# Ledger of designs, part 104: peptides against a protein of PDB entry 7RZF

Target 1, 358 residues: chain A of PDB entry 7RZF
Amino acid sequence: PFQEEHLKQLYKIVPIKDIRNLYVTFPIPDLQKYYKSNPGHYLGHLIGHEGPGSLLSELKSKGWVNTLVGGQKEGARGFMFFIINVDLTEEGLLHVEDIILHMFQYIQKLRAEGPQEWVFQECKDLNAVAFRFKDKERPRGYTSKIAGILHYYPLEEVLTAEYLLEEFRPDLIEMVLDKLRPENVRVAIVSKSFEGKTDRTEEWYGTQYKQEAIPDEVIKKWQNADLNGKFKLPTKNEFIPTNFEILPLEKEATPYPALIKDTAMSKLWFKQDDKFFLPKACLNFEFFSPFAYVDPLHCNMAYLYLELLKDSLNEYAYAAELAGLSYDLQNTIYGMYLSVKGYNDKQPILLKKIIEKM
Target 2, 358 residues: chain A of PDB entry 7RZF as posed
Amino acid sequence: PFQEEHLKQLYKIVPIKDIRNLYVTFPIPDLQKYYKSNPGHYLGHLIGHEGPGSLLSELKSKGWVNTLVGGQKEGARGFMFFIINVDLTEEGLLHVEDIILHMFQYIQKLRAEGPQEWVFQELKDLNAVAFRFKDKERPRGYTSKIAGILHYYPLEEVLTAEYLLEEFRPDLIEMVLDKLRPENVRVAIVSKSFEGKTDRTEEWYGTQYKQEAIPDEVIKKWQNADLNGKFKLPTKNEFIPTNFEILPLEKEATPYPALIKDTAMSKLWFKQDDKFFLPKANLNFEFFSPFAYVDPLHSNMAYLYLELLKDSLNEYAYAAELAGLSYDLQNTIYGMYLSVKGYNDKQPILLKKIIEKM

## One batch from the design tools (peptide; made by RFdiffusion4, then SolubleMPNN)

Design b2_p14_7_s4 (from b2_p14_7, 5 letters changed)
Fold by OpenDDE base, seed 3:
Structure b2_p14_7_s4 (fold): chain B 358 residues (1-358), chain A 14 residues (1-14)
Amino acid sequence: as target 1 above (358 residues)
Amino acid sequence: EVIKTFSKDVDKIL
């Protein structure tokens, strides 16, 4: 376990690759025994959320961060870490203190709202879907994985323990949140901008770094992180599938797409799945416009239109992705292409959202 | 997103 001397430390690390990353790390208790409630997953889901009012959304709006991941990581035996990792912009590298302030403001928001059973239920449902429709792993890798986790889980639960949530434990969520404090922080900044500014070399890989104590004034600034009114809990994920019924194969099912609708303005082709038998569909739409590629101006307008449309749909993209839905929008020489893929149950909802923004 | 993997070099320093 890290002692007090290992806390409130800043590491400036020189990468081999041209990357800019920030790691904000908190030592936490070993949560392995709490796998049925998985409080670290609950917090990782919220802190790592990408929807409106999320930590990432605000940090992106400032131009400081490109991507964000949050969650628990295994440490040595008897302890774990909670890590918030962000990909930094060049501007974000100059605002690391303020980025971390926003992280603590979001954590304060989570404390103020308290544990939400509906969020736990969404995590439970998402994990149940992931378990039920898990892709076949390579037998050798899967067997090795299962053999490894048999040390942690009962034999009866070894297949389900990583996925199936059973218990809402607000007490454990609060316990982990209580460890996510400035006094417990370890910060690593990874950037080539630290080249020639380091004084230490890591013994295993020869990584150059500098270690500094975080100033007490900075720690106090983070301890006094106010509630930022821009941070909100996510809305309920409307895209989580609940119906997994597979329709029987039609007697007249063709091995190729059949034309099932032909009108002056539309053609519809359909092929039933005869191979995978999953509650999934692929909806593909090709829109034709004689104006889309008539000249460079129209081409650029069509491009700009799709970029604006994608931007306007970004609020739904992450929630859809979590629920196993995806969409794609592309310019074509004839107009526009739209694809909606994933679980069929909530595809109409996503499609409606797309069409309403078009 | 939820954490999948960290760089090994960072893991040794942290």
Scores: peptide ipSAE 0.028, ipTM 0.767, DockQ to the pose 0.090
Fold by OpenDDE base, seed 2:
Structure b2_p14_7_s4 (fold): chain B 358 residues (1-358), chain A 14 residues (1-14)
Amino acid sequence: as target 1 above (358 residues)
Amino acid sequence: EVIKTFSKDVDKIL
């Protein structure tokens, strides 16, 4: 277990690869026994969220961060870590103190709102979908994984324990949030800009680093993190599938798409799934415009239009992706291509949002 | 995104 002397430390690390990363790490109690509620997953879902009012959205708007991940990680026996990891821009590398301040502002927002049962329910539902429709793993890897987790879970639960949430435990969420404090922080910054500025070498890989105490004034700034009005809890994810009904195969089902609608303005082809038997669909739309590729100006306008459209859909893209939905928009020589893929239940909702932005 | 894997290099320094 880390003692007080191991907390409030900054590590400046020289990478082999040209990468810029920030790791903000908090020692937490061992939560393994609480796998049925998984409070670390709840917090990782919110802190790692990418929607409007998220930590990532604000840090991206500042130009400081490209990507963000949050969650629990195993430590040694009897303790774990909660880690927030971000990919830093060149500008973000200059604003690490401010980035971490924003992290604590978001954590303060989570404390102020308190644990939300509806968020837990979404996590439960998403994990249940992921379990139910999990792809087949390679037998060797799967067996080795199961053998490893048999040490942590009852035999009857070993297949489900990593996926199926059962208990909403607001007390455990609050307990973990109470550990996410500046006085309990370990910070690592990974950048080539620290080359020639290090004084230590890691024993195992020869990684060059410098260790410094975080100044008490910086810790105090983070402790005094106010509520930032830009941070909001995510809205309910409307894309989470609830209907998994698979329609029976039609007696006249063809092995190729059949033309089911033919009009002057539209053709529709349909093929029922005869192979996978999943509650998934692929919707593919080709839009034809004689103006889309008539000259270089129109080509560039069509390109810019799609880039702007994609940007306008970013607010839905993450929530859709979490729910196992995706879309793709491409320019073609004839006009535009739209694809919507994933669980069929909520595809009409995503499609409607796309069309409303067009 | 929720963390699935961390770099092994950072794990030994932390």
Scores: peptide ipSAE 0.024, ipTM 0.705, DockQ to the pose 0.106
Fold by OpenDDE base, seed 1:
Structure b2_p14_7_s4 (fold): chain B 358 residues (1-358), chain A 14 residues (1-14)
Amino acid sequence: as target 1 above (358 residues)
Amino acid sequence: EVIKTFSKDVDKIL
């Protein structure tokens, strides 16, 4: 466990690759025994959320961050870390103090709202779906993974322990959230801009770095993080599947797509799944327009239209992805292509939202 | 997103 002397430290690290990353790390207790409630996953889900009112949404709106991930990571015996990691823009590299302030404002919002059982239930449902419909892993890799986790979980639970949530524990969520404080922070900034400005070398990889104490005034600014009215809890994820019924194979099922509708304005092909037997579907739409590729201007307008459409769908894209739904929009020489893939239950909801933005 | 993997190079300094 880190002593007080190891807290409130800033590390400036020179990468081999041209990358800009910020790591905001908090030492936390070992949460392994709490796998049935997984409070670190609850907090990682919220802090790492990408929807409206999320931490990432605000940091992207300022042009400071491209991506954000949050969650628990294993440490040595008896402790873990909670980490918030962001990919920094060039501008974001100049605003690291403000980025971290926004992190603490979001954390303060989580404290003010308190633990939400409905958020836990969504995490439980998402993980249950992921477990039930997990893809086949390579046997050798899977066996090695299971052998490793047998040290942490009972034999009867070893297959389910990483996925199945059983207990809502608001007390443990609050306990972890209480460790996410400025006085408990370790900050690492990774950038080539620190080349020639370092004074230490890491023993194992020869990584060049500089270690500095974070000024007390900066710690106090983060401690006094107010509620930022831009931060909101996510809305309920409407895309989480609840119906997993697989319809029986029709007697007249064709091995290839059959034309089931033919009109002047539309053709529809259908193929029932005869191989995978999953509650999933692939919807593919080709839209034809005589204007899509008539000249360079119309081609660029059609391109811009799809880029704007994709941008207008960003509010749903993350929630759909979490629920195992995806969409794709592409320009074609004849018009546009839309694909919707994943669990069939909530595909109509996503498709409706796409059509409403078109 | 939730953290799935952490860079090994940073892991030894942190």
Scores: peptide ipSAE 0.027, ipTM 0.752, DockQ to the pose 0.107
Fold by OpenDDE base, seed 4:
Structure b2_p14_7_s4 (fold): chain B 358 residues (1-358), chain A 14 residues (1-14)
Amino acid sequence: as target 1 above (358 residues)
Amino acid sequence: EVIKTFSKDVDKIL
């Protein structure tokens, strides 16, 4: 475990690849024994959320961060880390202190709101869906994975332990959240901009780095992180499937898409799944407009329209993706193409949201 | 997103 002298440290690291990353890490207790409640996953889900009012949404709005991931990582024996990792823009590299301030503001928001059972329930439901409909893995990789996790879980739970949440433990969530403090932080910045500015070399890979103590004034700024009114808990994920019924094969089921509706305004082809038997569907819509490609102006307007439409749908994209739904919007020479894929139960909700933005 | 994997380059310095 890290001692006090290992905390409040900044590492400036030179990568081999041209990447810009920030790692904000917190030593936490070993949470392995709490796998049934998985408080680190709860916090990772919220801190790593990408919806409106999320940490990522705010950092993206400032042009500082492209992507964000949050969660627990295994450390050495008997401890873990909680890590917030962001992909930095060039501008974000100049605002690392402010980015970390926003992280602590979001963490402070989580403290103020307290543990939410409904969020835990969503995590539970999402993980249960992921477990139930997990794709077939390559046997060799799967057996190797299972052999590895047998060191951590009872044999009877080894298949489910990584997925099935059983217990809401607000006390453990608060315990982990209490470790996410500036006094317990380790910061690593990865950028080629540190080339020639390092004084240490890592033993194993020869990675060049510099270690610095984070100034007490900076720690104090982060300790005084207030509630930022831009941060909000996510709304309930309306896209989480609850109905997994597989409809029986229709008597007239064709091996190819059958034309089931033919009107002046629409043609509908349908093919029932006869192979996978999953509660999933693929909805494909081709919209025809004689104006979409009539001239360069209309073509560009159609392009801009779809870009604006995609942007307007960003608020739903992450929640849909978490729930195993996806959409795609493309310009075509005839107009536009929309695809909605994934679990069929909530596809009508996502489709409605898309159409309401059109 | 929830962390699934970390970069190998940082794993040894942290």
Scores: peptide ipSAE 0.025, ipTM 0.739, DockQ to the pose 0.110

Design b2_p14_8_s1 (from b2_p14_8, 6 letters changed)
Fold by OpenDDE base, seed 2:
Structure b2_p14_8_s1 (fold): chain B 358 residues (1-358), chain A 14 residues (1-14)
Amino acid sequence: as target 1 above (358 residues)
Amino acid sequence: MIELNKSLNFTFYE
């Protein structure tokens, strides 16, 4: 585990690849024994959230960050880490201190709101769905994974322990939040812009880096992080499936799609699943427009329209993706293609939102 | 579910 002397450190690292990343790391207690409540996953879900009022949404609005990941990471027996990782823009590289300030503002928001049982319940439901409908893995990889996790979980729970949440533990969530403080931070900035500005070389990989103490004034600035009114807890995820009923196979089910509706304006084909028997569907729509590909200008306008539409759907896309729903929008020579895939229960909700934005 | 654990592919800085 890191001692006090290892905290409040800044690492400037030269990558081989042209990447810009920021890692904000906090030492935390070993949470392995609390796998049934998984407080680090709860916090990772909120800190890594991409919806309105999230940390990522605010940092994107400033043009500083492309992506954000937050969560627990294993260290060794007796300690773990909580890490917030962001992909930086060129502008974001100039605003690292402000980005970290926003992280602490969001963490302060989480402290002010306190642990939310409904958020835990959503995580529980999502994980239960993921476990229940888990795809078959390659036996070699699966066996190796199971053999590894046998060191961490009881034999009776080894298959479920990584997925199934059982206990809401607000005390453990608060305990982890209490470790996410500026005095406990380790910061690593990864950028080629540090080339020729480093004074150390890593022993194993030869990575060039510089280590510096974070100034006390910067630590104090982060300690005094106020509540930012732009940060909000996520809304309840309406896309979480609750109905997993599989309809019986029709007696006259065909092995190919049947035309079930034919009109002047629309044709509809239907194929019931006769192979997988999953509570999932694939909805595919082809929209025809004589204008979509009439000339290069219209083709580019149709492309631009879809890019703008996708951008306008980003907030819903994340919540849907968490719940195992996805959509795809593509230009065709005839017009536009829309695909909606995933659990059939909440597909109509996602489809409605897409159509309302179109 | 983006397994938060999978996305922390800390590419060890080679």
Scores: peptide ipSAE 0.006, ipTM 0.503, DockQ to the pose 0.136
Fold by OpenDDE base, seed 5:
Structure b2_p14_8_s1 (fold): chain B 358 residues (1-358), chain A 14 residues (1-14)
Amino acid sequence: as target 1 above (358 residues)
Amino acid sequence: MIELNKSLNFTFYE
């Protein structure tokens, strides 16, 4: 585990690929024994959230970050890490200290709000759904994985331990939050801009890097992170499925989509699932417009319209995706294609939101 | 949980 001398360190790393990444790492206790409450997952869910008022949303609005991932990571037996990783823009590379300040502002927001049981419940429900309807894996890989995790979980729970949450433990959430402090931070910046500016080489992979102590003034700046009023907890995820009923096969079920509605304005084909028996559906809509591809101007206007529409739907996309719903919007030579896929229970909600934005 | 772990491509093990 990292000792005090290994904390408050900045690593400038030269990648082989042209990438710009920031890793903000905190040493945390081994949370393995708390898998039933999984406080690191709770914090990862919030810190890594992409909805309005999230850390990512704010950093994107600044043009500094493209993506953000937050969560616990295994180190070795007896310790773990909590890592916030971001993909930096060129501008973001110039604002690393400010990005980290925003991270600590968000963490401070989480402290101020305290542990939320409803957030835990959402995580529990999401994980339960993921477990219940887990796709089949290749037996060889699955067996090897299960054999590996038998070292960490009781035999009777080995299949469920990575998924099923059982206990809301606000004390453990607070315990992890207490480790996410500026004095405990390790920062790694990965960029080709450090080429020729490094003084060390990693032993195993030959990665060039420079190690520097983070100045005390910077640490103090992060310690004094205020509450940023732009940060908010996410809203409840309305897309989490609750109904998993599988309807019985119709007696006249055809092996192919049947035309069930034919009007002047619409045709509807339906195919009941007779193979997988999952509480999922695929809704596919083709909208026809004689103007969609009439000339280059209209084609470009249709393209721009869809890009704007997609942008306007971003607020729902993440929450829907977490709940196992997805949508796709594409231009066609005939007009527009919309697909909504995932758990059928909440598809009408997502579809309604899409149509309201259209 | 598993997907978040896969996205953290760089583990600097000291």
Scores: peptide ipSAE 0.006, ipTM 0.507, DockQ to the pose 0.126
Fold by OpenDDE base, seed 1:
Parts: C-alpha cells; sequence; structure tokens
Structure b2_p14_8_s1 (fold): chain B 358 residues (1-358), chain A 14 residues (1-14)
C-alpha cells in the first residue's frame, strides 16, 4: 500500500497517443468483503453521475472536461483505490487544480448530505435488473471470468456477487468518504504537452514521466473546499423499470411485422417477440418531411435541429441509459428517424420527453 | 456508465 510519502504526489506523464487525462486516486481499504453493500459503487454512482447538478455537468459547463468516471478499483489483497478519471480539454489541462477543487467540493456535498438509502435502493434495483436480464456472454470468456472471481466470492454467490446488493451500510459509505481527502490524493496528468519536460522513465513500458510533490498551499486550498451551491444530488431515476410482465404470444402472431394501423398520416407495424421473451421493446419512428432534403440549406438545418435536440435531451439520456433505455436520432433523406429501445415499462416516459422536446 | 476497465492502467506499482 502507498505510504504517507507516496501521497500528495503529482505525476506528469507523456502518452504515446494524443490524449489528455486526469487521474485523481485515493488509497482506500479493501472493500471486497463488503460486496453486499458495495459502498464504493454507491460513491462511484454519485461522483460519476452525469445529470444536472453533477460534478461532470459543472466541469462540462466550464469547458474543462469531456467525460468523467468515478469508482473503486482493485489494487491487491488488502487495499483498493478510488479513482476519479476525467478526459480533459485543452482548456481543462490549464485548470487541473480547479478541476480537483470542484471534485472536493462535490465530495464535501456528499458528506454534508450524508448517505441516502434511496440512492442505494436505486443502485440495488438497477443491478438486480441487470442481473435478471443479463445477456448471454461467450462461454469461453464467461467461464474464465467466473473462474477468476471464485477467488473472491463464495461458490453459492459467485454468479450474483458482482450484481446483487443486499445491505445499506451508511457507516461504510462514510468510511470511504473519509478516505477521499486532499491529504490522501495522488494525481496523474497525462498529456503530450509534457514531452521534453520529464526526468524519469518507467521501467516496464518506457513511459516518460515527472514526479512532483503537490504544494502544501494547493493541498490546503483543496482542504478548504466550500459547499458549491451548483452541486446537487441526482433526482430519483424515473426510468428504472418495475414491471417485467411478458404478455402471452398472440394466436395470430406472425414471424413478420403486421400492419395494424394505416391512415393518411401514419402507418404502424407491429411484431410481438416470439424468440427472446424479454420485457423489452424496440420502437422505431420514421418522420417524413418534403423539406428535410430539398436543398443543402434545409439538409443542414435538419441536421442542426437534431444536434440541438440531442443536446437538449442529454439530461434524460443518462438516467435512461442507466435504466437500460436508449434512444437514437438520425437524419434521413426523407426526414428523421427515432429509435427507442430497452425495457418496455418506461419507454413511454422517455418517448414522451423526446416528443415534448421536439 | 463507462466501465473504468477501459482506462489505461498506468498503475505505477511501487
Amino acid sequence: as target 1 above (358 residues)
Amino acid sequence: MIELNKSLNFTFYE
């Protein structure tokens, strides 16, 4: 495990690829034995959230970050890491200290709000759905994975241990939050901008890097992170499916879509699932407009409209995706195409939101 | 939910 001398360190790393990444790493206790409560997953869900009031939302609004991932990572027996990783913009590379300050402001918000049982319940429900309706994996890969995880979980739970949450443990959430402090931080910045500015070479891969102590003033700045009023806990995810009823196959079910509605303004085709028997549906809409592709201007305007529409739907897209719903919007030579896929229970909610934004 | 597994493990094991 990292000793105190290995904490409060900054690594400037030269990548082979033109990438800009920030890794903020905290040593944490081994959480493996707490897999039934999975406090690291709880924190990863909140820190990595992409909705309004999230860390990512604020950092994106400043143009500093493209993507954010937060969560626990295995180290070795007896210790783990909590890592917040962000893809940096060029501007974000200049504001790394401020990005990390915002991370600590969000963490401070989590401390102030305390552990939320409803958030745990949402994670539990999401994971239960993911387990129950898990797709078949390639047997070879799946067997190898299961063989590996047998070292970590009881035989009776080996199939469920990575998914099923059982116990809300606010004490463990607080314990992990207590490790996410500036005094425990390791920072790695990955950028080609450090080429020719490094003084060390990694032994195994020859990666060029520089190691520096983070100044005490910077640590103190992060320790004094205030409550930023822009940060909020997510709202309850309305897209989590609760109904998994599979309707009986109709007696007249055909192997092909049947035309069930034909009007001057719309045609509706329907095919019941006769193969998979999953509580999922695919809704596909083709909108026809004589103006969509009449000339280059209209084509570009239709494209711009869809890009703006997608942007306006971002707040719902993440919550829907977490719940196993997805949508796709595309321009066609005839107009627009909309697809909504996933669990059928909450598809009407997502569809309604899309149509209201259109 | 981007799985952390795709991130380049620059795990400097010291």
Scores: peptide ipSAE 0.006, ipTM 0.523, DockQ to the pose 0.122; fails the geometry check
Fold by OpenDDE base, seed 3:
Structure b2_p14_8_s1 (fold): chain B 358 residues (1-358), chain A 14 residues (1-14)
Amino acid sequence: as target 1 above (358 residues)
Amino acid sequence: MIELNKSLNFTFYE
């Protein structure tokens, strides 16, 4: 594990690809033995959340960050890391200290609110759904994976241990939160903007980098992170499916889509699943407009409309995605295409939200 | 070790 001399370090790294990333890393205890409560997953779920009042939502609103991922990462037996990774904008590269300040403000918000059993329950439900309806993997890869994880889990639990949560452990959540402090931080900034500004070369890959100590004043600034009133815990995820009933095949079910509604304004085709028998549906809508592709101006307006619509959907669409729902919006030469896919139970909720934003 | 040659986008969503 990292020793004290490896903490409070800043690494400026030159990538081969034109990428801009920030990695904020904390050494944490080995959480493997706590897989039934998985406190690192709980924290990753909240820190990595993309909904309103999330860390990502605030950093996006400032134009500093495109994407954010938070979670535990394996190190070796006896230690792990908690990593917050963000994709930086060009502007975000200029505001790295402020981005990290916001991270600590959000962590401070999590401390102030304390562990929430309802959040754990949502994680438990999401993971249970993911396990129950897990797709069939390639046998070779799956067998190799299972053989590997047999070193970490009891034989009886080896198939479930990565998914099924059993115990709400607020004490372990707090224990991990106590490690997410400025004095324990390691920062890596990856950008081509550091080309010609590095003084070290990594031994194995030849990666150019510079290592610097983070100034004590910056550490102190992060230690004094206040409660930012913009940060809020997520709302309960309304998209988590609770009904998994499979409707029986209709006696007259056709092997191809049947036209079930034909009007002057709409046609509706339906095909029941006769193969997979999953509590999932695919809703596909093609909207026709004579204006969508009449000229380059209208085509660009239709494009901009969809981009704005997608942008307006981003914050709550994440909650749907976590729950195994997805949507897609595309321009067509005839108008627009909307697809809603996933568990059929909550599709009407997602569809309604999309239509209300349109 | 940041294996920068592997697309670090291995965000292991465990």
Scores: peptide ipSAE 0.005, ipTM 0.476, DockQ to the pose 0.102

